# Designs tried in a protein design run: peptides against a protein of PDB entry 8YVU. Part 46

Target 1, 39 residues: chain A of PDB entry 8YVU
Amino acid sequence: PQLCYILDAILFLYGIVLTLLYCRLKIQVRKAAITSYEK
Target 2, 160 residues: chain B of PDB entry 8YVU
Amino acid sequence: TWLTVLKKEQEFLGVTQILTAMICLCFGTVVCSVLDISHIEGDIFSSFKAGYPFWGAIFFSISGMLSIISERRNATYLVRGSLGANTASSIAGGTGITILIINLKKSLAYIHIHSCQKFFETKCFMASFSTEIVVMMLFLTILGLGSAVSLTICGAGEEL

## One batch from the design tools (peptide; aimed at target 1 Y14 T19 K26, target 1 (a further copy) L21)

Design b2_p22_2_s2 (made by RFdiffusion4, then SolubleMPNN; from b2_p22_2, 14 letters changed)
Fold by OpenDDE base, seed 4:
Structure b2_p22_2_s2 (fold): chain B 39 residues (1-39), chain C 160 residues (1-160), chain D 39 residues (1-39), chain A 22 residues (1-22)
Amino acid sequence: as target 1 above (39 residues)
Amino acid sequence: as target 2 above (160 residues)
Amino acid sequence: as target 1 above (39 residues)
Amino acid sequence: NLLLLILLALFGILLLRLLAEL
């Protein structure tokens, strides 16, 4: 049971990191799309 | 292209597939060595009774090895062999996922029927342990299937 | 413990879905970058 | 649980590598 909670914490942290990376990438896509529209 | 990226990662995918297969095999051997699955009441270990950890691991290992060899030698016969092996591994993985899902449902049903409030009861512990192992095997099988499908797409792209 | 395993499964599924979405998004960024370079 | 952690770590590394190549 304690290891399960540790795993949950690691997976949760991983999920947060992935979400942050996804958000950064989404912002990059939006910036690239805007730059492509202005040309 | 996606195909070019997958081709560059073919060795990595093959290694991942072999590793997944080895871990599945280790799980199968440990469970079979510690537990007499034939005498366990119910279908809690139905995936193990079906021998999935063994035959699935073999298929994934062969597929992974053939993929690595195919990438290194770049020979037409190896590409075909890898494609065939990866296709077979993809089918095996899909079948394995189905078996594991069925096992998981049975394990969960067992836990519900026996109102497993006391984890120290042998039956409840076994059902919980089975559920844990089956979930792990399911994740491994999904990873293996993902690698096998990716390798199959790469191999198909090379024949085209 | 049961809740922990359910949470692990959900977090794992979330990780897979996020990875697929991230891959799709990264490909979109690459396509947008290529299209911007050809203009 | 430890093995699940190892598997999840390997999966995470695999995903990170796939993400780095993408």
Scores: peptide ipSAE 0.489, ipTM 0.796, DockQ to the pose 0.375; fails the geometry check
OpenDDE base, seeds 1, 2, 3, 5: peptide ipSAE 0.486, 0.486, 0.478, 0.478; ipTM 0.793, 0.792, 0.787, 0.789; seeds 1, 2, 3, 5 fail the geometry check

Design b2_p22_2_s3 (made by RFdiffusion4, then SolubleMPNN; from b2_p22_2, 13 letters changed; failed a check: too like the target's own chain)
Amino acid sequence: NILLLILLFLFGILLDQLLAEL

Design b2_p22_2_s4 (made by RFdiffusion4, then SolubleMPNN; from b2_p22_2, 13 letters changed; failed a check: too like the target's own chain)
Amino acid sequence: NILLLLLLFLFGILLLELLAEL

Design b2_p22_3 (made by RFdiffusion4)
Pose (drawn by RFdiffusion4):
Structure b2_p22_3 (pose): chain A 39 residues (1-39), chain B 160 residues (1-160), chain C 29 residues (1-29), chain P 22 residues (1-22)
Amino acid sequence: as target 1 above (39 residues)
Amino acid sequence: as target 2 above (160 residues)
Amino acid sequence: CYILDAILFLYGIVLTLLYCRLKIQVRKA
Amino acid sequence: SLLTFLLVSSFVFLFSVIFLFF
């Protein structure tokens, strides 16, 4: 009954999860590009 | 086979360490700049007053930078420094967790007994704001500390 | 406030959709 | 290039959510 930031609290978790998943995907793709471009 | 997986997967832990260090500064500067932290009737601030946002800000940052540079550049003396910075950051997080837990204990002791019936917007909006902020910081610090301890145990993997 | 939260509430849907598309594309690669 | 752009957009989203808390 006192919403706004209570619903906005889970959005910070959503932002953290996405901002970490993109970093992990970028590092993984960079490693895969390095391993595939050597030969 | 845990050691190999932890070794090959290393610099993302440094990414999340530096993300914790960077986000800790924004909260610490905004909370310590918007209003004085020594004239609170409920003395709600028990973590920002102790320097915790500025205690592990350039502390987690240096452990994340060393861990990121470790796989980028295999320096002779950088490997030794990375383990020390990881274990010092593990100790700093261990202390930060307990100080943040006693901050939650005091904030709940303030809001619990006759200070404000039901939710906020009666007399102490700052008390609920500080409680939510400290809970978010505690969760983020748990997330940082788990990666810091995982990197500390992964980095040795050998005698000395 | 509430509407401001709603405007950035669907940004996550599109961001996750593009993230899944990138994942499937990289899996094909 | 698309992955870098989406990574930057995720950071902008995270800082927008942090800004909404204040």

Design b2_p22_3_s1 (made by RFdiffusion4, then SolubleMPNN; from b2_p22_3, 13 letters changed)
Fold by OpenDDE base, seed 1:
Structure b2_p22_3_s1 (fold): chain B 39 residues (1-39), chain C 160 residues (1-160), chain D 39 residues (1-39), chain A 22 residues (1-22)
Amino acid sequence: as target 1 above (39 residues)
Amino acid sequence: as target 2 above (160 residues)
Amino acid sequence: as target 1 above (39 residues)
Amino acid sequence: SELDKLGELTLVYLLQVLSLFF
């Protein structure tokens, strides 16, 4: 049971980090697209 | 096109939000059906007493649905509506997280005070069960908030 | 305890999906960068 | 992409589940 909670915490943290990274990457893609359009 | 991909991602986020809302509603319904929270000593189920699983889930569900509809129809008025709904859902999610954290603290305190080493004691069992459910609800709420915030950002970007 | 395992499964699945999406987005960023460089 | 199709299928499934509540 305790191991399960630890795993939940790790997976949760991983999910948050991935979400943030995904958002960051998405913003980068958008910026790149805008820059390409302005050229 | 890139825009099509983004729309699909927004729809996915909306679906995730709706799913989270549904799961929250299910948990709330199950807890209310199985347990009489009013007769439970302490504030172990304070989040449930506040009705968060219900109203929060409703807000998230509406926000998710509006987001999906907005993405599909690509109408300006729908985008604004979705943005507003997502903003409201984000606020609701934040409030829910606060309530759930308070509930968790109370539940953990209860477990600590009663030295709940024996799981079969009714009070300890209820406190442990409450803690588990509240933790799950907290995770779901955080996921829902994340999706709502993401949708809000996407919607705001489309309006600019 | 059983609910913990269910949560683990959901979080795990979510993590996998996010990882795939992240990879896809990363590829898109790379493609956008290459296109910008060729202009 | 196949992933997009899976996403769409998931969306359809979720909508069906939602429809059960209405």
Scores: peptide ipSAE 0.479, ipTM 0.804, DockQ to the pose 0.088
OpenDDE base, seeds 2, 3, 4, 5: peptide ipSAE 0.445, 0.471, 0.459, 0.445; ipTM 0.782, 0.782, 0.783, 0.780; seed 5 fails the geometry check

Design b2_p22_3_s2 (made by RFdiffusion4, then SolubleMPNN; from b2_p22_3, 13 letters changed)
Fold by OpenDDE base, seed 1:
Structure b2_p22_3_s2 (fold): chain B 39 residues (1-39), chain C 160 residues (1-160), chain D 39 residues (1-39), chain A 22 residues (1-22)
Amino acid sequence: as target 1 above (39 residues)
Amino acid sequence: as target 2 above (160 residues)
Amino acid sequence: as target 1 above (39 residues)
Amino acid sequence: SELDKLQEYTLLFLQKVLDLFF
């Protein structure tokens, strides 16, 4: 049971980090798309 | 096109928000159906007593739906509406997190005071069960807040 | 304890989905970068 | 192909949710 809660915390942190990275990557893709459209 | 990919990502965030809201509603409904919270002594279910699973889920659902609709119809007025809804949902999520943390503290304090060694005692079992549900709701609320904030930032970026 | 395992499963699934989406997005960014370089 | 199917399922779910509200 304690291991389960620890795993929850790790997975939760991982989810937050992935979400942030995904958002950053999305912003980069948007910038790249805008730049490609102007060319 | 890249725009299509970005649109799919926004839809994904909206879906995540809606799913989080639905799960919160389901948990709220189950708890209310199984337990008569009004007759439970103590503040173990303070978040449920405050109705957070219901109003929070509604806000998240509306925010997610507006985000998806705004993305699909690609109308300027819908983008603004979605931004407003996502902002409101973010505020609601933050408030919900605060309420859940307070509830969690109270539940943990209750468990500590009663020295719940016998898990089969009704009070200790209910306190533990409440703590588990509150933790789950807290995680879901944080996920929902993250999605709402992300959508808000994306919407704000589109208006600039 | 059972709820903990359910949460773990949900978070795990979410993490996998996000990872896959992130990978796909990263591949798309790479393809876009290659296409922009050829122009 | 499996990811595409998952995306289609997600879209279908979204459509069902939208149909519930609109």
Scores: peptide ipSAE 0.408, ipTM 0.800, DockQ to the pose 0.073
OpenDDE base, seeds 2, 3, 4, 5: peptide ipSAE 0.424, 0.377, 0.400, 0.401; ipTM 0.803, 0.779, 0.796, 0.794; seeds 2, 4 fail the geometry check

Design b2_p22_3_s3 (made by RFdiffusion4, then SolubleMPNN; from b2_p22_3, 16 letters changed)
Fold by OpenDDE base, seed 1:
Structure b2_p22_3_s3 (fold): chain B 39 residues (1-39), chain C 160 residues (1-160), chain D 39 residues (1-39), chain A 22 residues (1-22)
Amino acid sequence: as target 1 above (39 residues)
Amino acid sequence: as target 2 above (160 residues)
Amino acid sequence: as target 1 above (39 residues)
Amino acid sequence: DELDRLGQLALLLLLKILDLFF
């Protein structure tokens, strides 16, 4: 049971980090698309 | 191609939000069906007494559905509606997280004070059960908030 | 305790899906960067 | 009871925000 809660915490942290990274990448893709459109 | 990818991402985020909302609603329904929260003394189920699993789930579900519909119909009014719904859901999620954290602290404090070594004691069992459900709801709420914020950013980008 | 395992399964699935999406997005960003460099 | 009031207030605020967008 204790291992389950630890795993939950790790997976939760991983999910948050991935979500943030995904958002950053999405913003970068949008900026790149805008820059390409202005050229 | 990029717009198509963004649309697919929005749909995925919307589905994730709806799924999170449905799970929260299911947990709320199960707790209300199994437990007479009104008869339970203490603040262990404060988040449930506030009805957060229900209204929070409804807001997240509506936000997710609006996001999916906005993506499918590609209408300006739907984009604005989705943005508004996602913003509202983000605020609801933040409030829900706060409520859940307070509930979690109270539940943990209760368990610590009563030295719940005997799991079969009704009060200790209820406190432990509440703690488990609150933790699950907290995780789901954070996931829902993440999806709602992501959808809000996507919607804001489409309006610019 | 059983709820913990259910949460683990959900978080695990979410993590896998996000990882796949992140990888796809990262590849797209790389392709966009290469295209911008060739212009 | 206070938490219920806060929850209701939050719900009302959300409904008001929703009305602003529609």
Scores: peptide ipSAE 0.442, ipTM 0.807, DockQ to the pose 0.019
OpenDDE base, seeds 2, 3, 4, 5: peptide ipSAE 0.440, 0.439, 0.441, 0.432; ipTM 0.806, 0.807, 0.804, 0.780

Design b2_p22_3_s4 (made by RFdiffusion4, then SolubleMPNN; from b2_p22_3, 14 letters changed)
Fold by OpenDDE base, seed 4:
Order: C-alpha cells, then sequence, then structure tokens
Structure b2_p22_3_s4 (fold): chain B 39 residues (1-39), chain C 160 residues (1-160), chain D 39 residues (1-39), chain A 22 residues (1-22)
C-alpha cells in the first residue's frame, strides 16, 4: 500500500509536468499558426 | 526559437529517461539487498533474477545521457549516437516490459495459489510485495520506453 | 488501498494519453516551423 | 519567453538533482 501511494505521487508529478509541457507546446502551436497566418 | 524549444524538450525527455533509470536501479538495488532472490520460493522475482533493473537502467541512462549530450553539442555524430542509443533503449524497454509482465503473471499466480487473505503471512507478503514492485517497475519501464521512443523519433526526424 | 490502485491506473492512463498528445503536438509544431521557414 | 525560461530552470534543476544522485 505504501508503494502504491509513492507511485501515485510520482505519476501525479509526472502528469503535472506533462500537462505544463503540453500547455506550453499548445501555446507555441498557436503562436506559430498566428505567425503563419500573418505571412 | 523553435530549435531552442525542441532542444529543451529533448533534454527534458533525456532527463526523464535518466530519472526513470535511476528509480529502476534504486528499486532493483533495494530488492536485491533485502531479499535473496535465489532462495525465494517461486519465480515471483524473475525480472530481478534476470537482472532487468540493472541492465535496463543502464540502457536508459546511457540513452538519456547521450540524448542530452547530443542536444547540447549539436554535433551530427552525437545525434546518430543518441539515435542508436535510444533505439537500443527502446528495444531494452520492450524486453523489460515483457519480462516484467511474465514476472507479474507469476506473482499473481502465486498469490492465487496460496489464497492469500492474510497480509501478514510471509509468503503472501512477499508475493504481494513482488507484485507491487513489479507493477512499479512496469510503469517506470513504460515511461522509459516512451521517452526513448520519443527521443528516437526526434532523432530520426533530425536525420531526415 | 483499492482506491490507490485505481488512482494509479487513472494516472498511468493519463500519462500515456498526454505523452501521445504531446508527441502529436510536437510534430505539429515542427511542421509549423518548417512551413514558417519556407515562407 | 518567461515560460521558456522557467522550463529551462526546471530542466537545470532536474539536471542538478541527477548530478547529486549519481
Amino acid sequence: as target 1 above (39 residues)
Amino acid sequence: as target 2 above (160 residues)
Amino acid sequence: as target 1 above (39 residues)
Amino acid sequence: SELDQLGQYALDFLLEVLKLLF
């Protein structure tokens, strides 16, 4: 059971990091799309 | 710049891979230090007996390090090396997953055979512990494989 | 304890999905960057 | 740009942690 909680913590942290990276990447895609539209 | 962002992402994946490898090594070391796998009844630690936590972690660590170094130095030879290492790590990860699944099946079978209702029974405890560790290792291996594959794809894209 | 394992499964699935989405998004960013460079 | 810098700091931190662990 303790290992399960540790795994939860790790996966949770990983999920948060990936979410942040995804959001960042999504913003970049949007910026790139806007730049492409202006050209 | 886009290149800077991509470089950062690759480095992040490399770091993630190394971290995953380290965690795998830690678990492997702990299990090997606490338990005499050779004397454990059944094949509940077959993955450890096969040495996966060790060689798998080595492959992932090397792959991650090479990926980071390749991105930092921006040298074509390092990119190829990283691609090769990531490919090898991907293969190792796949093999590791297979081994871990087999181990998990054996552990679950052991638990089922002994009808483990009492957690404090030594055999049941060991089987449950093995199952938990194997599941954790499996998750880590999948994460490592994901990072290695991602890095491989990135490297392949750079070579084209 | 059962909830812990369920949470592990959910977080694991979430991690996989995010990884796939991240990969797809990264490919899109790369394509956008290439297109922007060609213009 | 600030988010990019933050990402770099996070990466650097992770690298430092890894260096400490090895």
Scores: peptide ipSAE 0.442, ipTM 0.803, DockQ to the pose 0.104
OpenDDE base, seeds 1, 2, 3, 5: peptide ipSAE 0.439, 0.422, 0.433, 0.424; ipTM 0.805, 0.778, 0.781, 0.775; seed 1 fails the geometry check

Design b2_p22_4 (made by RFdiffusion4; failed a check: a stray cysteine)
Pose (drawn by RFdiffusion4):
Structure b2_p22_4 (pose): chain A 39 residues (1-39), chain B 160 residues (1-160), chain C 29 residues (1-29), chain P 22 residues (1-22)
Amino acid sequence: as target 1 above (39 residues)
Amino acid sequence: as target 2 above (160 residues)
Amino acid sequence: CYILDAILFLYGIVLTLLYCRLKIQVRKA
Amino acid sequence: LCYILDAILFLYGIVLTLLYCR
């Protein structure tokens, strides 16, 4: 009954999860590009 | 096979360490700049007053930088420094967790007894704001400490 | 406030959709 | 103070768009 930031609290978790998943994907793709471009 | 998986998966732990260090500065500066932290009737601030946002800001940052640079550049003396910075950051996080827990204990002791019936917007909006902020910081610090301890136990993997 | 939260509430849907598309594309690669 | 939290969440959106474009 006192909404806004209670619903806005889970959005910070959503932001953290996405901003870590993109970093993991970028590092993984960079490693895959390095391993595939060597030969 | 846990050691190999932890070794090959290393610099993301540094990414999340430096994300914790960077996001700790913004909260610490905003909270310590918007209003004085020594004239609170409920003495709500028990973590920002102890320097915790500025106690592990350039502390987690150096551990994350060392961990990132470790795979980028295999320096002779950088491997030794990375383990020390990881274990010092594990101790700093261990202290931060308990200080943040006693901050939650005091904030709940303030809001719990006759200070404010039901939710906020009666007299102490700052108390609920500080409680939510400290809970978010505690969760983020748990996330960061778990990766710091995982990197600390991955980095040695050998005698000395 | 509430509507401001709602404007940034669907940004996550599109961001996750593009993230899944990138995942499937990289899997194909 | 609720706006400051939205500003931080809005900044995440910029950082994630930059990481996606990169």

Design b2_p22_4_s1 (made by RFdiffusion4, then SolubleMPNN; from b2_p22_4, 14 letters changed)
Fold by OpenDDE base, seed 5:
Structure b2_p22_4_s1 (fold): chain B 39 residues (1-39), chain C 160 residues (1-160), chain D 39 residues (1-39), chain A 22 residues (1-22)
Amino acid sequence: as target 1 above (39 residues)
Amino acid sequence: as target 2 above (160 residues)
Amino acid sequence: as target 1 above (39 residues)
Amino acid sequence: LPLFLLNLLLLFGILLDQLLAE
């Protein structure tokens, strides 16, 4: 049970970090798409 | 600048706050529907008895909505309103975290005292379930507070 | 404890899905960068 | 909790995607 809770915490943190990274990447993709459209 | 980054993430933070609020409300509702909290020993579900999932969710939801509206309309009055709401939400979140920490301590103490090795005992099951729910609510509250604080900083930066 | 294990399973699945999405986005960003460099 | 939070993060990511698409 203790390992389960620790795993939950790690997975939760990982999920947050991945979400942030995903958002940053998505913004970059959108910026690149806009720049490509303006050219 | 950090302010520019926060401004770009303002909508994201607002949505996060609303989502956090909704989750808190859902958990509160589920716990209230599954467990008759009134008949449970008060120390285990103190945060629920205090109604934190309900009022906390409402405050976070309102703060998030106001933040999103403020960002979209870019009106000075909305910025001030959002700042006020975010500040209030941050205070509410801090209070909620405090309550949840106290509840968590009580739950952990209960588990320790009863040496809950057997999950099948009703008391141990309830204590374990309460602890899990409280931890979840604590994490959600921390996320909500983080979003509200970030939005507050962003709003304050826009007023300067 | 059982709920914790269920949660771990869902978080694990979510982490995998996010990782896949992140990889796809990263590939898109790279493709966009290459296209921008060739222009 | 983690799954629920993860679902929330996913929902948040989807919402952000929609907001950024506008």
Scores: peptide ipSAE 0.551, ipTM 0.829, DockQ to the pose 0.175; fails the geometry check
OpenDDE base, seeds 1, 2, 3, 4: peptide ipSAE 0.539, 0.545, 0.546, 0.541; ipTM 0.824, 0.825, 0.825, 0.831; seeds 1, 2, 3, 4 fail the geometry check

Design b2_p22_4_s2 (made by RFdiffusion4, then SolubleMPNN; from b2_p22_4, 13 letters changed; failed a check: too like the target's own chain)
Amino acid sequence: LYLFLLELLFLFGILLLKLLAE

Design b2_p22_4_s3 (made by RFdiffusion4, then SolubleMPNN; from b2_p22_4, 13 letters changed; failed a check: too like the target's own chain)
Amino acid sequence: LYLLLLALLFLFGLLLLRLLLE

Design b2_p22_4_s4 (made by RFdiffusion4, then SolubleMPNN; from b2_p22_4, 13 letters changed)
Fold by OpenDDE base, seed 4:
Structure b2_p22_4_s4 (fold): chain B 39 residues (1-39), chain C 160 residues (1-160), chain D 39 residues (1-39), chain A 22 residues (1-22)
Amino acid sequence: as target 1 above (39 residues)
Amino acid sequence: as target 2 above (160 residues)
Amino acid sequence: as target 1 above (39 residues)
Amino acid sequence: LYLLLLALLLLFGILLNRLLAE
């Protein structure tokens, strides 16, 4: 059970990091789309 | 353009290999820190006892680094060195996979023998944990092997 | 302990979904970059 | 490539979670 909780913490952290990266990527996509639209 | 893409792919593969190696090393270190493998009954952690996470990680790290360096410097000697390192890493990865599979089999057998119905039993928990870690290590090893093989193929292609 | 496993499963699923979404976004960024380069 | 790496990491994390859940 303790290991499970540790794993949960790690996975949670990983999920947060991935979410942040996803958000950054999404912003980049939006910026790229806007730039493409302006050209 | 294709060569540039391949070069970028090589660097990526190298980085991936290094990262895989680092993760493998981290897991190995964590397991070694938490569990005294020497005192664990049975062969549940046979891969760890063999030191696979360490030497495997080292091999993958070296191969990845050499691949990156080779790509950056574009020197023939570095390419050959990278190819050699990647080949060695591929062999190491294959060996590691074999060890991990054996470990998994032993772990599963252990779980089966002890009829682990109660998760709270320390032995069952350890066996389950071992199995999980070994599977993770197996995955990492497969990824490392894939990267090493890919880099080897790329390097061989450059030599031709 | 059961909750821990459930959480692990959820986090796992979330990770998979995020990976897929991230891959899709990356492809979109690449496509957008290519389109921007062609213009 | 970063996405691929991230995807691999995610897959790894997922696999790890699945293994630990068992």
Scores: peptide ipSAE 0.530, ipTM 0.824, DockQ to the pose 0.068; fails the geometry check
OpenDDE base, seeds 1, 2, 3, 5: peptide ipSAE 0.507, 0.515, 0.497, 0.518; ipTM 0.814, 0.815, 0.808, 0.820; seeds 1, 2, 3, 5 fail the geometry check

Design b2_p22_5 (made by RFdiffusion4)
Pose (drawn by RFdiffusion4):
Structure b2_p22_5 (pose): chain A 39 residues (1-39), chain B 160 residues (1-160), chain C 29 residues (1-29), chain P 22 residues (1-22)
Amino acid sequence: as target 1 above (39 residues)
Amino acid sequence: as target 2 above (160 residues)
Amino acid sequence: CYILDAILFLYGIVLTLLYCRLKIQVRKA
Amino acid sequence: SSLNILFFASVFFLFLVIFFFF
């Protein structure tokens, strides 16, 4: 009954999860590009 | 086979360490700049007053920078420094968790007894704001400490 | 406030959809 | 290039969420 930031609290978790998943995907793709471009 | 997986997967732990160190500065500067932290009737601030946002800001940042540079550049003396910075950051997080837990204990002791019936927007909106902020910081610090301890245990993997 | 939260509430849907598309594309690669 | 744009968009979204708390 006192909403706004209570619903906005899970959005910070959503932002953290996405901002970490993109970093992990970028590092993984960079490693895959280095391993595939050597030969 | 845990050691190999932890070794190959290393610099993302430095990414999340440096993300914790960067986000800790924004909260610490905004909370310590918007209003004085020594004239609170409920003395709600028990973590920002102890320097915790500025105690592990350029502390987690140097552990994340060393861990990122470790795989980028395999320096002779950088490997030794990375383990020390990881274990010092593990101790700093261990202290930060307990100071943040006693901050939650005091904030709940303030809001719990006759200070404010039901939710906020009666007399102490700052008390609920500080409680929610410290809870978010505690969760983010748990996330960062788990990665710092995982990197500390992964980095040795050998005698000395 | 509430509407401001709603405007950035669907940004996550599109961001996750493009993230899944990138994942499937990289899996094909 | 698409992955970089989406990474910077996610970081911008996190700053919007943090900014909305204040």

Design b2_p22_5_s1 (made by RFdiffusion4, then SolubleMPNN; from b2_p22_5, 15 letters changed)
Fold by OpenDDE base, seed 3:
Structure b2_p22_5_s1 (fold): chain B 39 residues (1-39), chain C 160 residues (1-160), chain D 39 residues (1-39), chain A 22 residues (1-22)
Amino acid sequence: as target 1 above (39 residues)
Amino acid sequence: as target 2 above (160 residues)
Amino acid sequence: as target 1 above (39 residues)
Amino acid sequence: DELDRLGELVLLWLDLVLNLFF
């Protein structure tokens, strides 16, 4: 049971980090698309 | 295009906030329907006794809805309303986190004092169940607070 | 305890889905960067 | 594209929910 809670915390943190990275990457894709369109 | 990106992000944050609120409300309703919290000894369900799943969910729902409406209508008065609602939701979320942490501490203390080795004892089972629910609600509240704060920052930036 | 395992399963699934999406998005960013460089 | 579709679906769902309340 204690290991389960630790795993939950790790997975939760991982989910948050991935969400942030995904958002950043999505912004980068959009910026790249805009730059490509302006050229 | 950058404005479109920000708009999509705001909508996503609003949806996340509403979803979090709905999940919290559902958990609160289920717990209140299954358990008579008023007759449970101790402060194991202090967050539920305080009504946090209900009023917190309402604040988050209103904030998310106002944020989405403000973004769609693009009216100055709605921007102010959304900013106010998001600020209120952020405060509510912070208060909720505090209540949940206190509840968690009490639940853990209860488990420790009663040496809950036997899971099948009613009191120990309730304390364990409360701990699980409080942890889930804490995570949801953190997500909701994050979305509300993000929306508040975005709204404040639009007014400047 | 049972809820902990359920939460672990949900978080694990969420993590996998996000990882796949991140990988796809990363590939898109790379393709966009290459296209921008060729212009 | 599928994630974008999912996002759009969530937004549509939210719009429906909002229209129910307002």
Scores: peptide ipSAE 0.418, ipTM 0.773, DockQ to the pose 0.064
OpenDDE base, seeds 1, 2, 4, 5: peptide ipSAE 0.416, 0.382, 0.426, 0.409; ipTM 0.784, 0.775, 0.795, 0.772; seeds 1, 4 fail the geometry check

Design b2_p22_5_s2 (made by RFdiffusion4, then SolubleMPNN; from b2_p22_5, 16 letters changed)
Fold by OpenDDE base, seed 3:
Structure b2_p22_5_s2 (fold): chain B 39 residues (1-39), chain C 160 residues (1-160), chain D 39 residues (1-39), chain A 22 residues (1-22)
Amino acid sequence: as target 1 above (39 residues)
Amino acid sequence: as target 2 above (160 residues)
Amino acid sequence: as target 1 above (39 residues)
Amino acid sequence: SELDRLGQLVTEWLQKILDLFF
């Protein structure tokens, strides 16, 4: 049971970090697309 | 284009907030329907007795809806309204986290005091169930607070 | 205990899906960067 | 291409969820 809760915490943190990274990457893709269009 | 990115992120954050609110509301309603919290001895369900799943869900839902509407209509008055709603939701989320932490401490204390080795005992089962639900709600509340804070920062940036 | 395992399964699935999406987005960023450099 | 299609499907699914609330 304790291991299950620890795993939940790790997976939850991983999910948050991945969500943030995904948002950052999405912004980068859009920036790159804009830069490509302006050239 | 940068504004378009921010707008899409704002919508996503708003939807996440609404979804979190709906999940919290669903959990609250299910727990209240299955368990008569008023007759349960102790403060194991203090967060539910305080009505947090209900009012917290309402605040998060309103904040998310206003954020999406503000994004969609692109009106200055809606931006201010969304900022206010997101700020209120952030405060509500912080209060909710506090209530949930207190509830979690009480539930854990109850489990330790009664030496709940027998899972099938009604009181121990309820305490364990409460702990699990509180942890889930805590995670959802943290997600909701994160979205509300992000939306607040975005809204403040647009006013500047 | 059962709820913990259910949560683990959901979070694990969420993590996998996000990882796949992140990888796709990363590939898109690379493609966009290459296209921008060629212009 | 199939992976791209899956990504598009996820985006459409998210849009459907948004449409449920608004």
Scores: peptide ipSAE 0.376, ipTM 0.771, DockQ to the pose 0.088
OpenDDE base, seeds 1, 2, 4, 5: peptide ipSAE 0.362, 0.355, 0.357, 0.371; ipTM 0.779, 0.770, 0.775, 0.766; seed 5 fails the geometry check

